Peptides against a protein of PDB entry 2FGR. Designs and how they scored, part 29

Target 1, 331 residues: chain A of PDB entry 2FGR
Amino acid sequence: SSVTLFGIVDTNVAYVNKDAAGDSRYGLGTSGASTSRLGLRGTEDLGGGLKAGFWLEGEIFGDDGNASGFNFKRRSTVSLSGNFGEVRLGRDLVPTSQKLTSYDLFSATGIGPFMGFRNWAAGQGADDNGIRANNLISYYTPNFGGFNAGFGYAFDEKQTIGTADSVGRYIGGYVAYDNGPLSASLGLAQQKTAVGGLATDRDEITLGASYNFGVAKLSGLLQQTKFKRDIGGDIKTNSYMLGASAPVGGVGEVKLQYALYDQKAIDSKAHQITLGYVHNLSKRTALYGNLAFLKNKDASTLGLQAKGVYAGGVQAGESQTGVQVGIRHAF

## One batch from the design tools (peptide; made by RFdiffusion4, then SolubleMPNN)

Design b1_p10_5_s4 (from b1_p10_5, 5 letters changed)
Fold by OpenDDE base, seed 3:
Structure b1_p10_5_s4 (fold): chain B 331 residues (1-331), chain A 10 residues (1-10)
Amino acid sequence: as target 1 above (331 residues)
Amino acid sequence: MELGLAESGI
């Protein structure tokens, strides 16, 4: 068997001009271009085209040295793979998030990402953002002439919150076409949770597509999330994203991304626009800068995710500006 | 709703 130690340390100086009180926040933050992580992985060839694998990965917080501890909550899987594809057992990205976040040009991290994969409803489940699940079984197909798929099921293990049963049950999957410059995917998921101690289904549908023109890449997402509550009606959000990236001078990448979050339960929209730049000093080390603008309308209170500095909301109808400048190192 | 600590990025 082989074992590989790997990681990323990404640390930044971050600023946001408004918090929940209307005051500015600034300091040292983490994970502005890529999520900081430490991991172990390995494979074993079992013969006959069958392989065993393991993957253990946790988040690193470089600003405080992991003061709250370290865990493998990013991924903790054992797998079998072969000509049939891959089966994974353990905590991981759910198939829908693993595929559909690949269209986010900000890699679902920092102040620039698509924020559609979110807990929109004060869901009381541990993973009500639709990103990961405990007790997960996943299957990923090979690529057949561009066509591929992934499916997952997470056991609830009779977990309860208030009167809600089956909390943490996930079922979901995607179908995709990945061929040359084109990628397109459709994802569907349902997760059982609680809101206010009452049973709630988190339903998600996501369409993603990207095209690489060589000189630039375009990417887009369309998502609807519904928290279906037994009392008080559905909490529905329609999220839209359009982004472009281009290489600059052979060592840089510029990214521009727009997102719209139409929060139907409060009849309120938020607009996000982010400009990002990454400068590769090597294959492993980069400098980066992000500039994000978030405009809340009406009752919307969304905040930019300046991790390690400020990730809370703002006052209703307020706009927030965020900046991150940092170093990413991979090993 | 105060979003707590930033969700772990992907």
Scores: peptide ipSAE 0.079, ipTM 0.674, DockQ to the pose 0.103
Fold by OpenDDE base, seed 5:
Formats: structure tokens, sequence, C-alpha cells
Structure b1_p10_5_s4 (fold): chain B 331 residues (1-331), chain A 10 residues (1-10)
């Protein structure tokens, strides 16, 4: 049996030129290149190709020292694995987010990420961004000649919000092909939630693909998220992403990513473009910089996620510029 | 075949 302590401390200086009042925000933020974390994991060989595993992981906030406390809300799983794949019990990334966020060149964190995995509808569920679930059972297949899949079900445990029952129930999965330079995946999920105290289904479909040309990597996402409400009509967002990354001088990586969020319920678009650079000082330590532009159109109020500094919206139709410069250290 | 526990970047 082995137990590994691991983590990331990622802390930055961040700036955004506009908040909800039109004022600039700046300060020390967290998780600009990778989400800061502390974890414990281990495995036990049970013989016959069967292994037991555990994983406990929580978020670290380096700017305030975890003033709101520490928890294992990132992952808290026990597992069995073998030639059949892996079964996990406990809070984790849902299979759809675990696979489809891997196409985000900004690692689903900081001011540059694909923001499609979002609560688009003021959903009242704890995980209405479609990223994680409580009470989750997950299964992941082995890789068979490139083909792999993951499936998950989360129990609602009779959680209610207003008149909505079954809140927090998740069902979803992906199919993928991962072979050499190519990755492609299709994910489908439904999550039960509430909006305005009324039952709502969060439906998600996501297509992702990437190809590594050696000199550069291209990556893309196509997503539809739909909050199906019994009253007031559907809240649908179509999200698109295209990104490129390239190694620089053997120690650096440059990233460029564009995203479009077509918010159908308000007939409004937002455009995000981010330039990022990572400079590896070692295998464990990097410097990074991100420059992001978010252009809201019409009724769109999206803001860049400068975590620890400002992650709120802006005025309708306003644009926001964000900068992050930081240190990432892994252990 | 170690199922490469994809370090969840999220």
Amino acid sequence: as target 1 above (331 residues)
Amino acid sequence: MELGLAESGI
C-alpha cells in the first residue's frame, strides 16, 4: 500500500479593468494556471490484477490561507480498479467534465478557460455548473485501441428545493478516442436542479477534439447547455471554443484560445480571447502570464474569473480586460 | 496498463 501527499500552490497578481460598477479590481489571486490543491491518494494491490484506491483532494486559496476552511470537495473517492477499468464511489468530477474539460488549453482555471461548464440559469443546485457531483458512482473503461468511455450516476437522496424534487441527480457519460496525437470525445449529461424553486433539467451535450502536430496543438469544443424549466421556457447556451498551443524555446508554452458564448434566452453573445504564456523554471515550478479580453454584446454580463480578486459580472454589453501574472508550484 | 489517472486540471 502507498500513500502520496501531493499539491499545487498557484498564486498570482491579477487585474481586471471593469467590475459591475465599472471600476477596476486588482490584488493577489489564486489558481491562474492550475487550480491550487492539496491531496492524499493511495492504492492497495489486492492481487489478481485488482486494486483498491482512495483519493482525497481539496482546493487551496493561497491569498487568504483557506480562511473559509478546507474540505475534500474537489474529490473524495474510494475505488476498485483492474482489467475491467475503474469504479469510483464518492464526490468527484462527473465523467463528462473530467473528459471534456481536458480540451481546454487553460485547464478550466484562471481568466482564459472555456466557461461553458457554467450555471447559465441561476440554478439553485450546488453543482449546476456540471463539473462535480455528490453521491456519485463513476465507471471508467480501459483504453481499447484508443476507444474509452466513462459513465456516472449521482443520487439525489431526496434533496428538495421549493417544489423541485430529485435535486442533484446526475446521469451522464462520454465516449472517446485517444490515440497518439488525436483525441476526440462526445459527452452527454442530465442533471436535476431547481430554478426559482421549480424543477429544472440541466441537459448538456459536448463535443471535444484535439490534435498535437508536435510544433503546435489545436483544440476545440462545441457545447450546448439547456436548462429546461417547466415555467418560463428553456435557458439555452451554445458555447464554442478553438485554441492553439505551442512550445517555445524548450521551457515555455504559448497559448491562444477563443470562445463564443451564444446565450439564446437573452439573444446575446459574449466573445472571449486569451493569450497565455507559461515559463517552466523546473518540472515543478512555473511562471505564467495571462491576458484576456471578454466582449459582451447586448444583454450579456459575463465576467472573467480572476479568482481571489474579481469573478463577478459586468454591465450589460460591456467589455472586460484581465491580466494575471503568477507562480505555480507543484509538490 | 496503469489507467493514467488524468490529473484533473480543474
Scores: peptide ipSAE 0.103, ipTM 0.620, DockQ to the pose 0.234
Fold by OpenDDE base, seed 1:
Structure b1_p10_5_s4 (fold): chain B 331 residues (1-331), chain A 10 residues (1-10)
Amino acid sequence: as target 1 above (331 residues)
Amino acid sequence: MELGLAESGI
């Protein structure tokens, strides 16, 4: 048996030119290239090709030293794995987010990521962004000639909000093909939540694909999220992403990503363009810079996620520019 | 207890 302690400390200087008041924000932020984390993991060989595993992981906030505390809300799983794949018990990424965020060239963090995995409807559930779930059982298949899948179910445990029952129930999964330079996936999920104290289904469909040409990688996402309210119309968002990355000089990576968020309930679009650069000083340490532009149209109020500095919205129809320059260290 | 590189996503 082995126990591995691992982590990332990622801290940056961040700037956004506009907050909800129209003022600039700047300071020390976190998780600009990778989410800062501390984790423990281990495996035990049980014989016969069966292994037990555990994984405990929490977020680190290097700007304030985790002033709000530390927890294992990133992942807290026990697992069995073997030739059948892997079964996990505990809080984790839901299978859909675990697979479909892998197409995000900005690693689902900082000011550059695909923001489609979001609470679009002021859902009152803790995980209405579709990223993680409590009380989760997950199963992941092996890779069979490129084909793989993952499935998950999270228990609601009779959690209620207002008149909504079954809050926090998740069911979802993906099918994928991962072979050589090609990756493609389809994800489907439903989560039970509440909006305005009323029962709501968060339905999600996501398509992802990437191809590595050696000299560059292309990646894309197509997503539809619907909050289907028992009373009232659907809150629907169609999100699109296209990105490219390329190695630079054997030690760097440049990334460019565009996203469109078509927010149907407010008939409003937001456009995000991000340029990123990572410079590897070693296998464990990198410098990075991100430059992001977010253009809201009409009633759209989206903000860039400059964690630790400003992650709120802007005024309707306003544009925001963000910069992050930081250090990522892995251990 | 060994130190290992972080491999987890989001």
Scores: peptide ipSAE 0.110, ipTM 0.707, DockQ to the pose 0.770
Fold by OpenDDE base, seed 4:
Structure b1_p10_5_s4 (fold): chain B 331 residues (1-331), chain A 10 residues (1-10)
Amino acid sequence: as target 1 above (331 residues)
Amino acid sequence: MELGLAESGI
């Protein structure tokens, strides 16, 4: 048996030039290169190639010392694993997000990430971003010559919001090919939620691919999210991402990522471009800097996610510039 | 598994 304490403390100075009032925000933020976390995990060998596992992980807010408390909302799973793969019980990343966010070169945190995994509607469910679920059962296959898959189901437990039943029910999965420098995946998910107290289906399809050329890595995402409403029509967003990363000087990494969010319900686009640099002082400690530009068009109000400083929207059609400079430490 | 992260703290 083993028990491992692990974590990341990532804290930055962040700036955004516009909030919802058009004013600048700046201060100490968190999770600019990796989400800050504290976790416990362990395994028990049960013999015959069977293992039990547990994983408890919560987010750390280093700017305020977790003033709002600590919880295991990142992951709280018990598992069995073996030659059949892994079964997990408990709150976790849903299989679709766990796989398809791996193509985000900004580790989908800070001001640079792909923001496609979002509540694009006024969804009233707790996890309407399609990232995690409560009451989740997940299964992950072994890797068979590169081919792998993951599937998940989350129970709604008869959760109701307004007239909407089955809120929080998730069904989804991915198929993937992961072999050497190549990764490619297709993810499909449906989540039950509510919008305006009415039943709504959050449908998601995501394609991801990456290739590591050694000297550089390319990565891409194509996503469609639809909030299918019985009244008022669908809220559809098509999201696109293309990123590149390259090692610099043996201890650095430069990243460039572009994303387009085509918000069909408001006929409005947002363009995000982010330049990032990570300087590894060690295997555990890095300095980093991010520079992001978000251009909203027409009715688009998207904001950069400068966690701990400002993660809200901006005025319609306004552009936002963000900067983060920070330290990431892993233990 | 590299933990990819989106919006509110993956």
Scores: peptide ipSAE 0.078, ipTM 0.658, DockQ to the pose 0.133; fails the geometry check

Design b1_p10_6_s1 (from b1_p10_6, 6 letters changed)
Fold by OpenDDE base, seed 2:
Structure b1_p10_6_s1 (fold): chain B 331 residues (1-331), chain A 10 residues (1-10)
Amino acid sequence: as target 1 above (331 residues)
Amino acid sequence: TEFFIGSDEL
C-alpha cells in the first residue's frame, strides 16, 4: 500500500483595469496557472488486478493562508479499480467536467480559462457551475482502442430550496476517443437546482476535441448550457472556444485562446481572448504570465476570474483587461 | 504502507 502527500502553491500579482464601479483592482492573487492545492492519496493492491484507493484534496489560498479554513471540497473519494475501470464514491469533479475541461488550455484556472462551466442563471444550488457534486458515484471505463467513457450520479438527499425538493441531483456522462495525438469527447449532463425558489433543470451538452501536431496543439469546445425554468422561460448560453499552444524552446510554453459566450436570455455576447506564457525553471517550479481581454456587448457583464483580487462582473457593455504574473511550485 | 511526497502530473 502507498500514501502520497502532494500539492501546488501558485501565487501571483494580478491586475484588472475595471471592476463593477469602473475602477482598477490589483493585489496578490492565487491559482493563475494551476489551482493551488494540498492533498493525500493512496492505493492498496488487493490482488487479482483489484486496487483500493482514496483521494483527499483541498484548495490552498496563499494570499491569506486559508483564512476561511481548509476542506477537502476539491475531492474526497474512496475507489475500487481494476480491469473493469474505476468506481469512485464521494465528492469529486463530475464526469462531464473532468473530461471536457481537459480541452481548456488554461486548465480551468486563472484569467484565461473557458468560462462555459458556470452558473448562468443565479441557480441556488451549491454546484450550479456543473464542475463538482456532493454525494457522487462515478464510473470510468478503461480505454478500449481509444474509446472510453465516464458516468456519474449524485444523490440530492431531498435537499430543498423553496418548492424545489431534488436540489443537487446530478446525472451525466461522456463518451470519448483518445488515441495518440487525437482526443474527442461528447458530454451530457442534467443537474436539478432552484432559481427564485422554483425547481429548475440545468441541462448541459459539450463537444470537445484536440489534436497535437508536435510543434503545436489545437483545442476546441462547443457547449450549450440551459437552465429550464417552469416560469420565466429558459436561460440558454452557447459557448465556443478555440485555442492553440506551442513549446518555446526547451523550457517554455505559449498559449492563445479565444472564447465566445452567446447569452441568449439577454441577447448579449462576450468575447474573451487570452495570451499565456509558462517558463519552467525546473520540473516543479515555473514562472508564468497571463494577459486577458474580455469584451462585453449589450447587457453582458462578465468579468475575468482574477481569484484573490477581483472575480466580479463589470458594467453592461464594458471591456476588461487582466494581467497575472506569478510563481507555481509543485511538491 | 510506503509514504511518498510529490505530484506526479502537473
Scores: peptide ipSAE 0.309, ipTM 0.865, DockQ to the pose 0.769
Fold by OpenDDE base, seed 5:
Structure b1_p10_6_s1 (fold): chain B 331 residues (1-331), chain A 10 residues (1-10)
Amino acid sequence: as target 1 above (331 residues)
Amino acid sequence: TEFFIGSDEL
């Protein structure tokens, strides 16, 4: 049996030129290149090709030393694995987010990531971004000639918000093909939540693909999210992403990513462009810089996610520029 | 139980 202690400390200096008041924000932020974390994981060989596993992981906030506390909300699973794949019990990334965020060249972190996995509708559920779930059972297949899949179900446990009685129920999964330079995936999910105290279904469909040319990698995402409300109509967002990354010498990586968020309920678009650079000082330590530009149109109020500095919205139709420069250390 | 610090897999 084994137990591994692991983590990442990622801390940056961040700046955004506009907040909700139109003022600049700057300071020390967290998780600009990778989400800062502390975890324990382990395995036990049970014989016959069966293994038990556990994983406990929480977010670290290096700017304030976890002033709001520490928890295992990133992952808290026990598992069985073998030739059949892996079954997990406990809070985790839902299968759809676990797979489809892998196409985000900014690793769902900092000011550059694909922001499609979001609560678009003022959903009242704890995980209405579609990223994680409580009370989750998940299953992941092995890779069979490139083909793989993941499925998940989360129990609502009769969580009630207003008149909604099934809040937090998740059902979803993906199918994928991962072979050499190619990855492609289709994900489908439904999560039950509440909006304005009324039962609402969060439906999500996501297509992702990437290809590694050796000298560069291309990656793309197509997503539709719908909050299906009984009253007031659906809140639909179509999100698109296209990104490229390339090694720079033996120690650097440059990333460029564009995203479009077509917010149908407000007939408004937002455009995000991000340039990132990572400089590896070692296998475990990197310097990084991100430059992001977010253009809101019409009623759009999206803001860049400068975690620890400013992650709120801006005024309708306003543009925001963000910068992060930081250190990532993995242990 | 063997105890490890870090992973070689980043």
Scores: peptide ipSAE 0.310, ipTM 0.867, DockQ to the pose 0.701
Fold by OpenDDE base, seed 1:
Structure b1_p10_6_s1 (fold): chain B 331 residues (1-331), chain A 10 residues (1-10)
Amino acid sequence: as target 1 above (331 residues)
Amino acid sequence: TEFFIGSDEL
């Protein structure tokens, strides 16, 4: 049996030129290149190709030393794995987000990531961004000649918000083809939540693909999220992403990613473009810089996620520029 | 139980 202690400490100096009041924010932020984390994981060989596993992981906030506390909300699973794949019990990334966020060249963190996995409708559930779930059972297949899949179900446990009685129920999965330079995936999910105290279904469909040309990698996402409300109609967002990355000088990586968020309920678009650079000082330590521009149109109020500095919205139709320069250390 | 320190997630 084994137990591994692992983590990432990622801390940056961050700036955004606009907050909700139209003022600039700057300071020390976290998780600009990778989400800062502390984890414990382990495995036990049970014989016959069967293994037990556990994974406990929480987020680290290096700017304040986790002043709001520490928890294992990133992942808290026990698993069995073998030739059949892996079954997981406990809070984790839902299968759809686990697979489809892998196409995000900004690792689902900082000011550059794809923001499609979002609570678009002021959903009152804790995980209405479609990223994680409590009370989750997940199954992941092995890779069979490139083909793989994942499925998940989360129990609502009769959680109620207002008149909604099934809040937190998740069902979803993906199918994928991962072979050599090619990756492609289709994900489908439904989560039950509440909006304005009323039962709402969060439906999500996501397509992802990437191809590694050796000299560069291209990656793309197409997503539709619908919050289906009993009253007031659907809150629909179509999100699109296209990114490229390339190695630089054997020790660096440059990344460029564009995203479009077409927010149908407010007939408003937001455009995000991010340039990132990572400079590897070692296998474990990197310097990085991100430069992001977010253009909101019309009623759109999206903000860049400069965690630890400012992650709120901006005024309707305002543009936001963000910068992060930081250190990532993995142990 | 063997104890390790390290992230493979770079």
Scores: peptide ipSAE 0.309, ipTM 0.868, DockQ to the pose 0.745
Fold by OpenDDE base, seed 3:
Structure b1_p10_6_s1 (fold): chain B 331 residues (1-331), chain A 10 residues (1-10)
Amino acid sequence: as target 1 above (331 residues)
Amino acid sequence: TEFFIGSDEL
């Protein structure tokens, strides 16, 4: 049996030129290239090709030393794995987010990531961004000649908000083809939540694909989210992403990513463009810089996620520029 | 039980 202690400390200086009042924000932020974390994981060989596993992982906030506390909300699983694949019990990434965020060249982190996995409707559930779930059972297949899949179900445990009585129920999964330079996936999910104290279904469909040309990688996402409400109609967002990355000089990586968020309920679009650079000082230590532009149109109020500095919205129709420069260290 | 220190994600 084994136990591994692991982590990442990623801290940056961050700037955004506009907050909700139109003022600039700047300071020390966290998680600009990778989410800062502390974890424990382990395995036990049970014989016959069967293994037990555990994984406990929490977020680290290096700017304030975890002033709000520490928890294992990133992952807290026990698992069995073998020739049949892997079964996981406990809080984790839902299968759809685990697979489909892999096409985001900014790894769902910092000011540059694809922001489609979001609470678009002021949903009152704890995980209405579609990223993680409590009370989750997940199954992941082996890779069969490129083909693989993952499925998940989360129990609501009769959690209520207002008149909604099934809050936190998740059902979802993906099918994928991963072979050599090619990856492609389709994900489907439904999560039960509440909006304004009323039962609401968060439906999600996501298509992702990438191809690694060796000298560069291309990646893309197509997503639709719908918060289906009994009163007031659906809150629908169509999100699109296209990105490219390339190695630079054997020690660096440059990334460029564009995203479009078509927010149908407010008939408003937001455009995001991000340039990122990572400079590897070693396998474990990197310097990085991100430059992001977010252009809101009409009633759109989206903000860049400069974690630890400013992650709120801006005024309707305002554009925001963000910068992060930092150090990532993995141990 | 064997104990290790290190991230594999990088």
Scores: peptide ipSAE 0.299, ipTM 0.864, DockQ to the pose 0.712

